# Designs tried in a protein design run: peptides against a protein of PDB entry 5Z08. Part 75

Target 1, 168 residues: chain A of PDB entry 5Z08
Amino acid sequence: RQKDEWAKKTSSLMKQLDWFIGEHLGAMLAAEELGGPVVGELMEIDPDDLSAGFNAHGKLKKATSQPDLDRRQRRIDDIWGPQDEQGQAHKRKRGADEALAASAEMRDLIEQLMNKLVEAGGDNSATYVEIPRESAAARFLVRSKVAMFHPNDARRLRLVDFGRDLDD
Target 2, 222 residues: chain B of PDB entry 5Z08
Amino acid sequence: GLPRLIDAIEEASKIPAKRRQTPIKPTIEKLTTHLYTHGASPDSLLRLADLLTLRNHLDQASLAAITRNLYPSSTVSDEVVLRFIGALGHGQLKPTLALQALFLRWLVMVYHLLENPGVLGQVYGVLFDLLDTAAIRPQLCHLLALVTRRKHVRPFRIQAILTLSRQTGGDPNLTGLLRVFKNYYPEIIVGDATKGRASAFKHPDPQWRQHLDEIQQRRSEA

## One batch from the design tools (peptide; aimed at target 1 W6, target 2 Q122)

Design b2_p24_7_s2 (made by RFdiffusion4, then SolubleMPNN; from b2_p24_7, 17 letters changed)
Fold by OpenDDE base, seed 4:
Structure b2_p24_7_s2 (fold): chain B 168 residues (1-168), chain C 222 residues (1-222), chain A 24 residues (1-24)
Amino acid sequence: as target 1 above (168 residues)
Amino acid sequence: as target 2 above (222 residues)
Amino acid sequence: SEWAKKTKTLEEIYQRLKQGALEL
């Protein structure tokens, strides 16, 4: 009885989580992967600094006098601006494909993190998932305080230990 | 024990191979077997790092064999790390680029055992400036992918990687490193030349990792 | 129970992801 209720609740939560990842997080994570802003962090890098060619010594080549706004706007426009209908369709398709990929990656990471937590049997050292890359999904999990990187290995993620908060 | 094996190799390293009274190979084999079985203590790691990084009369095969068996039994000190970093680059006194690639691979594989991972962040510029060295670039990009933090992602470094990526025809390791940079600054436009396959920077030796974990577990049980 | 722990963990993940998405 109680196990079946928990299994049903787990299934329901998983469906809600899958929906939330697919419908809301995927697009946001895709935007981050495509070169959109890290949501919530001020871009410390002036886009103009990225456009200003650097010499071989890392010195800013004189920013050609185009105002910072126009270069930011052009890059934003290159990222977000009206392309022709074909370019918009390709961009929308690419955005959709990246959203699906980001959603799948987030889902897979959560599943792996959960599986490792169960398999570890309380051994915190065994709870780490090895990630192939620091993805937008992985970073979002860390920023959301769902996961943490291994202090010495940014390729290892684990769930945050909710145990202290869950036993209260 | 390990210290005595290191002593024998240190003494042999001072002498040209043609002038050695005893073949060093059996001692190297004993050392590598010991390292494989027990790992190296921090003190032994430092001594071995000096043997590997300082110019001596040891042959490249012996140096490579030691490096491939350089399992830490505990942590890796900043001093050990700095020996390997100091051995990187071009120069007549530097180790071969092949050996440098093994050192970088080793640093990748032991990154989680560094006493202070921040030490690599402090020498980030030194590592980054070596990206043009094709022979070490794969392992260097992998190490930089681990070490990179937001503070390292500077416009000049972004442009340097983009330029080098164009010059190399889109080296997948550089594309992988740019992807890591893009994690901190999504607005980084990875130009068409970098749209190629990025390296995922997978663990370079899963068997070595497993064996390292077995050596490290013996420390936690002690 | 392991199932209770799993369910509570999933709930916490879901809530933190929602909160993170609102702050983003």
Scores: peptide ipSAE 0.431, ipTM 0.400, DockQ to the pose 0.273
OpenDDE base, seeds 1, 2, 3, 5: peptide ipSAE 0.419, 0.434, 0.429, 0.422; ipTM 0.504, 0.481, 0.471, 0.395; seed 2 fails the geometry check

Design b2_p24_7_s3 (made by RFdiffusion4, then SolubleMPNN; from b2_p24_7, 17 letters changed)
Fold by OpenDDE base, seed 4:
Structure b2_p24_7_s3 (fold): chain B 168 residues (1-168), chain C 222 residues (1-222), chain A 24 residues (1-24)
Amino acid sequence: as target 1 above (168 residues)
Amino acid sequence: as target 2 above (222 residues)
Amino acid sequence: SEWAKKTKTLEEIFQRLRRGAEEL
């Protein structure tokens, strides 16, 4: 009986989390991955180095005098702004694809983190998930204090031990 | 103990194999067994790094066997790291490229045990300039993927990887490294030549990792 | 129970993600 109630509650929470990731968080993560503002950190991108962006050949585009924030915001606006021109449809599709990808990555990371926590049986050393990249999803999990990187290995991510916070 | 085994190997390393009075293989096997069982202390690691990186009369199989069993029992010092980095590249005095690849693999596997991970960031340029060396590129890209921070992602390096990726037909390891760069600067357009499969840079040896973790746990209990 | 721990962990994850997204 109690196990079934917890299983049901877990399933409900997973559905809510999946919705939250897919409908809300994925877009923000995609914006970050596409060069949008990193939440809370003004990416000290040297405007002189990166304001121009890079073309397909890795050449700096013409440095437009616009602050990196404005360009990033424009990219976000180009992705999420109103559909005025045909060119925005392709940008929106790309943005939607990136949002879907970011959502899937976030979901997969959470699942892996949870699985490792269960498998570890209380061994904190065994709770690390190897991440293929420092994604926007991974960074967000860390910023949100859901996960933490291994202090010496940014490819190892684990859940924050909530045990101390859950017993309070 | 381990120091005595290292002493014996150091002395043997000064002498050509054909002129040795005793075969070194049994001593190498004892060393590798000891390393597998107990790992190497920081002091032993330094001595072993010298044996591995300096030109001597040890055979490649012995050097490879030592490298494959080079489990740190503690931390890895900057000095040890720098010995391995200094051994990279082309030159008659440098280890073989096959051995260099093992060193890079080792650095990847022990990255989390570095006393100062920043040391690799300080030599980032040296590592990056070796990306054209195909024989070490897979492990080098993996190491760079661990080491790369925002400060390392510069326009000239982006261009260098893009150029090299085109020249190599889109090496998955270079594509993987470009993805790491793109994580810091999303505006980096990974060109069509890099649309291929990227390396995920997974741990190169899960069994080695597990065994390292067991050795490291014994230290925390002591 | 393991299920209780899992559920509480998921709840905490969800709460922290929400807070993190609101700070965005």
Scores: peptide ipSAE 0.364, ipTM 0.382, DockQ to the pose 0.264
OpenDDE base, seeds 1, 2, 3, 5: peptide ipSAE 0.350, 0.356, 0.343, 0.350; ipTM 0.374, 0.520, 0.407, 0.368; seeds 2, 5 fail the geometry check

Design b2_p24_7_s4 (made by RFdiffusion4, then SolubleMPNN; from b2_p24_7, 17 letters changed)
Fold by OpenDDE base, seed 4:
Structure b2_p24_7_s4 (fold): chain B 168 residues (1-168), chain C 222 residues (1-222), chain A 24 residues (1-24)
Amino acid sequence: as target 1 above (168 residues)
Amino acid sequence: as target 2 above (222 residues)
Amino acid sequence: SKWAEKTKTLEEIYQRLRQGALEL
């Protein structure tokens, strides 16, 4: 009985997590990878910083000259203007595909981190997942205090021990 | 139990304060204590949502006290959400703007407990059209920051926020909402329409969050 | 129980991810 209730609760949480990743977080992570704003990094940004935009690494671009603002306004007009239905469909599809890819990466990374924690059986050295690259997903997990890098190897990521944080 | 306390308050809410045989304040205090200790079931939440959102003879302090202690013990139904959304805006039958701000704050704090978070996305337009209401704008922007998806980021809404941001002298909450929009479309120019810093939309009440988590944990152990 | 721990961990992950996504 209790085990079945926990299993149901776990399933419900997984669905909520999958929804959150797919419907919200994936698009934001994809925007970060495309040189959009970094998720959760710049808490208090000046409007000028917001207007300047971000480089491909999520760093603030230096104040974009007026010409870059005009180019971006043209891009907004290009996004929302009468583009050929095909061009809009392709851009929308690409943005959807990138959001889907980012969602899948985040979901897979969380699953790997959870699996390694279970497999390690309390051995903290065995809890690390090897990541092929520092992705927006990996960085976001660290910024969100969900995961931490190995102190000597930035390719190794583990879950934060949430049990210890509750006892402190 | 909680249902009996709600019954007593419902009956008292039909009667003007000056005509009540008994003071309601002790019953409100018992209710808020019970809510703080145990939270509210989905059924109790619906009844409390009606008490909070429908015009009745309860005083604003009592309504605010109930809202501040409105801890869900379980999930929050679409019906409960829609009661609070339906209570927003201007009108003689609407709750005060101060109480509406508390409702929006509550929705932010319980957003993770919604049975269907998509319900807020369905009423996105209703929420968005209230951004001109200064008294609720901080909490409304925070809720919209949670609710916003790519499908909601439309040219007319971008322009509406930009216009309102100019008119307000760059409200940080509007700047924060524009930032959320920009996460979906990096091409959005915030430009000179915004002055000052963007709101970070931090959790409105960390202590309330912690207490909610404790109530929710007890449900998981039962 | 193993399931309780998994559930608590998932809940914490979900909360922290949501908080991190709000602190935009």
Scores: peptide ipSAE 0.407, ipTM 0.496, DockQ to the pose 0.307
OpenDDE base, seeds 1, 2, 3, 5: peptide ipSAE 0.403, 0.402, 0.390, 0.400; ipTM 0.423, 0.421, 0.416, 0.385; seed 2 fails the geometry check

Design b2_p24_8 (made by RFdiffusion4; failed a check: too like the target's own chain)
Pose (drawn by RFdiffusion4):
Structure b2_p24_8 (pose): chain A 102 residues (1-31, 98-168), chain B 214 residues (1-190, 199-222), chain P 24 residues (1-24)
Amino acid sequence: RQKDEWAKKTSSLMKQLDWFIGEHLGAMLAAEALAASAEMRDLIEQLMNKLVEAGGDNSATYVEIPRESAAARFLVRSKVAMFHPNDARRLRLVDFGRDLDD
Amino acid sequence: GLPRLIDAIEEASKIPAKRRQTPIKPTIEKLTTHLYTHGASPDSLLRLADLLTLRNHLDQASLAAITRNLYPSSTVSDEVVLRFIGALGHGQLKPTLALQALFLRWLVMVYHLLENPGVLGQVYGVLFDLLDTAAIRPQLCHLLALVTRRKHVRPFRIQAILTLSRQTGGDPNLTGLLRVFKNYYPEIIVSAFKHPDPQWRQHLDEIQQRRSEA
Amino acid sequence: VGDYEAVVRTYVEQISIARAKAAA
């Protein structure tokens, strides 16, 4: 099957993203850098792992967030995540993977 | 003759205006005239795109003059297209929004000359996520309308464009883009973009006809 | 700032699509 290529591509891309978060983004968030990179990655991992865990239940895809988390503000500003409209301490990913003809 | 002018504009591009041993306006005019007559080669386009895209000491009037006369001879590379795409939106590395609107207008006018038009499809999300920026929204919508293929019409983009249409009170450029979206998915709840400058299109066609000569 | 946002957004989109295809 062509499946593990979609796995190989994902494991390769995940590493490239973590490199970018550590090398470039964490430092930008500081303005320590190492702390920012770890929390951004943990948050993105939690965000992505849940979006698929719901499959169809769009309502269950929110993760609890500290009050003033800069990682969530960046992710919302970059249009990769969205706060819950009723309260801003839960967060969801934008669901890039969902496609009508997937 | 053209590369020499670019070499001069590049050097003046590195130092402030008052420290220049010569006014640059006469040299900018020579470049503008040469581009009007002969167009810009693929390589010259790349160098000009760097001058238009990177932060330098060139003034706004000179950059706009260059952009308005950026008629390609022959084709437009991905290297050129991506530089203009990376120049879009807010950020300290990026040019003014006014120039950004000119770049987007230019990409629409030269869309048929791209070596790899699919490259815009590979950055579709970069273009789309910028629709909130009103200063460049009309030009963004026109370019997105040319670039949209079925694979790009995803539910999150459908919802985002609908929300933006409601919040802006109904931007006709947004509804024009939604029309293109409906062509791929008629299930969707319901300006046919014209060429932005016909004289510029006509002048480009004249310059492009030289490619048939040998 | 925009380049940071565009890089992150591109990787997240690509990984999300790839996982959706793998699941399919």

Design b2_p24_8_s1 (made by RFdiffusion4, then SolubleMPNN; from b2_p24_8, 14 letters changed)
Fold by OpenDDE base, seed 1:
Parts: C-alpha cells; sequence; structure tokens
Structure b2_p24_8_s1 (fold): chain B 168 residues (1-168), chain C 222 residues (1-222), chain A 24 residues (1-24)
C-alpha cells in the first residue's frame, strides 16, 4: 500500500516535471539558446499555474492547454519577427525542433544529476556531472538554485546539496 | 525639529525593545514624515547613517522605513557614503543583507548628489568583492555600473565577472555590468559567457526620484 | 529500496519547488 502510493506519487511527480519540461520549459530554453529572453525574465507565468502543478497535492489544475500553445507560438514569432509565410513556417518548425532538443537535454541533465547524487552516497566530490557545454538547460538549473557549478570547473555541475539539509 | 527626533531614536536604540518605557514607533513615524516632507541635512544624514549601519536595538522595519525616506535636502558627504559601504558584507555586527540591499539602492538613487562621486571609485575593490553575495548583487551591480571607469576595468576583474556569471547561470545584473565594462574594452566578449538579457539598470524608483527632485528644488529657493 | 525511492521523491520535490520559486 505505502509503496504503491509512493510509486504513484513519485511517478506522478516525474510525469508532472516531464510534462512541464516538454510543454513549457523546453520552448523557453530554446528561446534562450536562440538569443531570446533568459528563462524567467519575461514570464508572467501565473505563479498559481506553476504552483498548482507542483503543489504537494498533485492535482494538476486543468490548465486550459490552448492558451499556452498560443503564447508559446507568439513568443517564438515575436523573437523572429514577421517574415513571409514560408519563412514563418520554417522558423516555426525550427523553433519546435529546438524546443524538443532543449526538452531532451533538460530531462537528460536532470536524470544524470539525480543519478550522480544518489550514487555518491554522501560523497560531494562524486556528485558532479560533466557537461559538454554551458547550455540554456544548465544555466537555468543554476539560476533556479537546483544545480551549481564546480567552483574551479564550469564543465562540472552538481545538484545543490539538498541532502545535507535533508538529513539534518 | 529633526535633531530632537534623532536624539530620541538614538537613546531608544541603546535599549532593547522589551525594556523601553515607551514605544519607539510613533517617533519613527514622526521622523519618516519629517524626512519625507523636508529631507535630511548633511549633519542629520550622518547621524541617521550611524543609526542605520551600527548595531543597535532598532527593529528591521524601523530601519527600512528610515532608509526608504532618507531624502537628502542637500548633498551627500563622503563620510555618509563610507558609513553605508562599511556596513556591507557578511558579519554578526553588520546589518542584514536585506537592509544592505536598501542601502545600495539608496546610493544608486542619490548618486548624483554625492559631494565626491570619486569616493565610490576609491572603494571599488570592496564593492566588487561583494558580487558573490546574491542578496545584494542586483543593487551592487547597478551601483558598480554607475561607478565603473576605465581604471577599474582590469583583466582579473573581467575574468572574475565572467567566472561568476557562469557560476550563477548568467545573472542578468552581471551581464549588465559586463556590458558596462565592454564600453571601455570593446574586445570583451560578453556573448559566450552571457547568452541572455543584460539588466538595463533603470532607476529603481521613479516616484522616489520625483519626490527627491521636489525636495532639492526647495533648497535652491532658500 | 525504500530509502532510494524516498530520496528520489525528495529530490524531485526539491527540484520542482526551486523551479517554481524561480519562475514565480
Amino acid sequence: as target 1 above (168 residues)
Amino acid sequence: as target 2 above (222 residues)
Amino acid sequence: MQDYEDTVRRLIEEISENIAKYLK
């Protein structure tokens, strides 16, 4: 019972995070990679929509999916300006491909960071992931205080030590 | 008058709130009202700077209220500036980081009233070394953006900002400061380390600016 | 196994909370 509830809760949290990365964060990260706004600077994301997604009670309020797609598309269109219809279609496709790539990179990076932390067994030196580049994903995780760079090596990223605060 | 209000607050600041015979809040409200209406003379500013920066028994809300109403009626002396700079950083005897952020914001807003703007350039290193303190970084970067001259833009500081920018995931305020550095050294590559928007360092409070201008105009008529 | 699951859950919660706080 408790294991099943936990597995369901963990599965639900993972699904929610994966959904958020795919539906919202990936596009913002892609916009940053393409020289657009930094993730979080311009987003009047209703804190209630994000908090409603991530609150302890796990009920995704049905964010009406339609307005968010339109906002995302408008942002991509606003970044790239009005070009002719064919140019807009190519830009939209490129934007979608970049958003997908950014989403995949963010998912992979979070997974690696979590795996390293768990495998390290409390050894902070073993918690670092080597990153091939300073991506928008990596920068976002650092700005959001999810991750931190090694003081002497910007190619090494680790989760913020949630563990010490967790065992104390 | 303002000096008598400061006297009363100075005396009260020496005594823990639980041991005060009278609440200080009414006196703080009178002080802030007076400051809002008339501003503070250079002498009053120095006394208030000591109250704000030295460890005493005043509550954080009172200190913040005084800081938000700290309109100079005239110029700001080097001594006043140095009191606020000396209050920055970590330490048990230093003001809270929240209050330090208000001090830095105040220095930004009164920068044009400094008797000697060069005083901040003399303590540039002290200010720069505090950039790692996240709680004050936004206001600190804004102040540094005003203070920075070619003599301050050294290779080690360029590298320090670039490193800190990476470590912070490209803090927009650090990017903004790097853009200021680029004005003196165009060869500085901001883009590789700082993909993102730079802070524009706009005036922190337009209403406060307008009210300050009104107080300053009265001085020219007297 | 239970400790691992609890750890992973806690990490996801903390990650999600920090992301939410930053985007707020």
Scores: peptide ipSAE 0.340, ipTM 0.420, DockQ to the pose 0.044
OpenDDE base, seeds 2, 3, 4, 5: peptide ipSAE 0.345, 0.367, 0.364, 0.365; ipTM 0.373, 0.395, 0.391, 0.404; seeds 2, 3, 4, 5 fail the geometry check

Design b2_p24_8_s2 (made by RFdiffusion4, then SolubleMPNN; from b2_p24_8, 14 letters changed)
Fold by OpenDDE base, seed 5:
Structure b2_p24_8_s2 (fold): chain B 168 residues (1-168), chain C 222 residues (1-222), chain A 24 residues (1-24)
Amino acid sequence: as target 1 above (168 residues)
Amino acid sequence: as target 2 above (222 residues)
Amino acid sequence: MQDYEDTIRKYIMEISENIAKALK
């Protein structure tokens, strides 16, 4: 029962976190990855709105083809295709796919961070996860004071030690 | 069973020791033995929390013995937690500071069994305001170290701990709590007064923990 | 195991809370 309650509470907390990541955070992370606003600056981004893309200032692009779009922005515009109904549907689908991808990345990153913390058995040096890139997910965790980068290596991320600094 | 033992103690608690027809000590020993063997259900925990926190005619040794054997067999409800929190501080109707320290220690040891750990966060201010009470400070700092979240780390509380740390000559428990605060806000300058030894807030009683785990496992198998 | 579980639970709670705060 208690393993079940812990598993249930941990599972419940994990489920709640998982739900929150999937329903809200993923879209915001995807928006940031797509050159949109930093997570938390624009609340409740509809994955469908992601399809409009973001301007250089992180604002939703109005549907006007601006020619001088940075390569990232061109890729976003290429991702966001022609203004026809098919293009809009493809854009919406792509926005949803990006939100799903961002959600998956965040979930995986949190899981890795937690697993490393458990595996490290007290060794703070062993708690670092290697990240392939500075993602919106990684940046968000750092900004949120959930994680921290290695002082000498921005490719290494660890959970902020909320517990073990009590043992030293 | 446990409910009958609690009934007998509740009735005895209403009567001054000098007026009791029967000694309560044998019943307390039966209770503590039962608690040690089987733990307390949520309902029994609530009743025992009332016996421990409300003013009655039970002696301090009996209250301490019950508290030391207060193994939950399941979860700890918000109501039970709030009984113990409500019993903290100075007042003629409140338990002794020694007993309050045992309650805080108990809350630390059963923190993982709370139905809603957030309840302690809701009463964070009440707990924090008791830090000046030296007799309960060690256990209080330990509990606060578990309970503290970013929302609790406020400038006025940082300053309050810093001030109290200076006034106490750098109490290691306060230094430990400041270290916890610094985990949320790395920019917190723990002044020179806090360069002292910090408490590690280790589990207060590993044997008690092991026995709790055994009690909790038996319930999962039943 | 329980220490790790408590630690994990604490971390999940902290993660969740810090995420929620970053979004406010």
Scores: peptide ipSAE 0.218, ipTM 0.513, DockQ to the pose 0.075
OpenDDE base, seeds 1, 2, 3, 4: peptide ipSAE 0.103, 0.167, 0.189, 0.168; ipTM 0.299, 0.430, 0.359, 0.331; seeds 1, 3, 4 fail the geometry check

Design b2_p24_8_s3 (made by RFdiffusion4, then SolubleMPNN; from b2_p24_8, 15 letters changed)
Fold by OpenDDE base, seed 1:
Structure b2_p24_8_s3 (fold): chain B 168 residues (1-168), chain C 222 residues (1-222), chain A 24 residues (1-24)
Amino acid sequence: as target 1 above (168 residues)
Amino acid sequence: as target 2 above (222 residues)
Amino acid sequence: MQDYEDTLRQLIEEISENIAKYLK
């Protein structure tokens, strides 16, 4: 009885999480991956300014046009730039596809993190998931204080232990 | 009980050690034993915070012993937090930097018990401005790593960490804090600023954590 | 604007807590 109630509650929470990812988070994560603002805030700082770094005097280095930044800006412009009706439809579709992909990545990452937590049986060393890249999804989980990178390996991510030892 | 022990220590704290009629050490030992066994209530925590942060005639060993045994039995109020934050920095009336490091370590270890974690975010600037103080920097970076939110990650603070990292030869705690900032600004280059390894910001004392959990569990059963 | 980071934290925390309780 109690196990069934907990299973139902967990299932309900998972549905809420899926809804949150699909309806809100996916599009924002996709925007971040495409070089847009970090999820939840318009960057007051021009990403170009930050990428240029700061000199020894705390002044922003002039953004050297890194070709990769130009590609990101083109992608942003390709998403947000004024296009004719047909171009807008293609952009909307591409944006929707990117949002779906970002949602799927976040869901998969959370699932892997939770599975590793269950498998580890309280061993924090065994809870790490290997991530192929530092994604917007991974960064968002860390900002949310639900995940932590391995101190020595940014390719390893684990769920934060919220102080409940899974008593085996 | 704990209140009577605190009363006795408060009275003794007003008197120089050489002028005390009775040694304070036995009373401190009783207090620390009580704290270890039962923890401190919110009211007791406030009184102890005043004893620890205000200038008095208690010796550093006694203050350190109280701080190391300052287990909350319940939550930690904003007022208690602000007493410890107000005790940070340089000044004739401030606690020693060694004791301040213990306070910061304590705040890290009880962060999950704060009634309002946002209180630390409100004083973020005060904490951040102390990063140049080498003696407290390790614990301060750890606390800032917990407290940092998007609103705190500003260009001037990014630059301040980068500058201080260069000046310190790549302090791993500053690198660790910069890695936290990178979560909000992925374009931050951590590696070029510091040849140093980033700090993991692991729990400072696993045994203390375990004992705290035991004290907290007893409250839920009562 | 609801802090999406806090919302996610709360959801994952609650899920993790329920998993922990289920495994006990």
Scores: peptide ipSAE 0.313, ipTM 0.731, DockQ to the pose 0.297
OpenDDE base, seeds 2, 3, 4, 5: peptide ipSAE 0.300, 0.315, 0.301, 0.317; ipTM 0.718, 0.742, 0.727, 0.744; seeds 3, 5 fail the geometry check

Design b2_p24_8_s4 (made by RFdiffusion4, then SolubleMPNN; from b2_p24_8, 14 letters changed)
Fold by OpenDDE base, seed 4:
Structure b2_p24_8_s4 (fold): chain B 168 residues (1-168), chain C 222 residues (1-222), chain A 24 residues (1-24)
Amino acid sequence: as target 1 above (168 residues)
Amino acid sequence: as target 2 above (222 residues)
Amino acid sequence: MQDYYDTLRSLIEEISVNIAKALA
């Protein structure tokens, strides 16, 4: 009985997770992959500010046009800039496709992480998923403190074991 | 048992080596053997942390030997962690930088056993400010790589690492730490100073890890 | 935006806890 109840709750939560990823997170992750702002926290630091570098006092240097800043700003402007009508449809479609791709990547990664946690049966060494790249999705999971990279290998990611606190 | 061995070492630590009636080395060997076999309980860890971090008359070889065998049988308390953190840096009352490096290495190796990993996050500033100390920088960067969260990645710290990286000619450990920072803020431009290969922060001692896992498994079966 | 990390964390935590309970 309790197992069935937990299974139902898990299913419900997975649906909520899928909704959250699809409706909110995917677009933001896509923006990050395209060079947009980092997802999740109010960037106290404007990406432009961070790219400009900091003075000796840790204050933002005046935005000197560093070439990398221009490229990022262009990407941000391409993502968030005023949508002119004809370019809008293609940009919207591309944006939608990127958001879908990011959503799928995040979902797949979470699923792999969860599956490995289940399969490991308490062996923390067996909980790592190999990731092909350090994606925005992977970074987001780490920043959210739900996943951790292997201390020795950033290609290995594991879910934080929230269940250990139950057996103590 | 382990407590009696610690008692004997604590007593001996109060007396200069030249004035000891009995050599401490056999007792240290018994202690290290016991630690290797059974690990240290939380209470024993605290006592050993005091022996390791407080100024006493124990020789550096003995302190290093204890540190190398400091296997926790259970968890590592905040108090134990703070003892080791408090022992870091420059000062006549502080352990040698070589021993501090061993402490940091130990903290890296037992990080997953901390009762509250957040304790290191609370002392992040203390750790970060020691990055200029070359002798402990490798292990310190590794520990910071584990501890760093988004809240720690501040402009002044980014700049500090960048500056120090330039000053050190691109220390791979600093580059590794910058990479960790960049995970939280991809826009961090790791300038030309970091053209060097970043440290991967690999486990410092795989054999030690394996042995720790064996000790920890025995606890789970008891 | 802090809400997204917290939301994701809360969801994954709860899922993980439920999975752990189901496996116990």
Scores: peptide ipSAE 0.244, ipTM 0.368, DockQ to the pose 0.274
OpenDDE base, seeds 1, 2, 3, 5: peptide ipSAE 0.237, 0.247, 0.233, 0.240; ipTM 0.365, 0.372, 0.392, 0.337; seeds 1, 2, 3 fail the geometry check

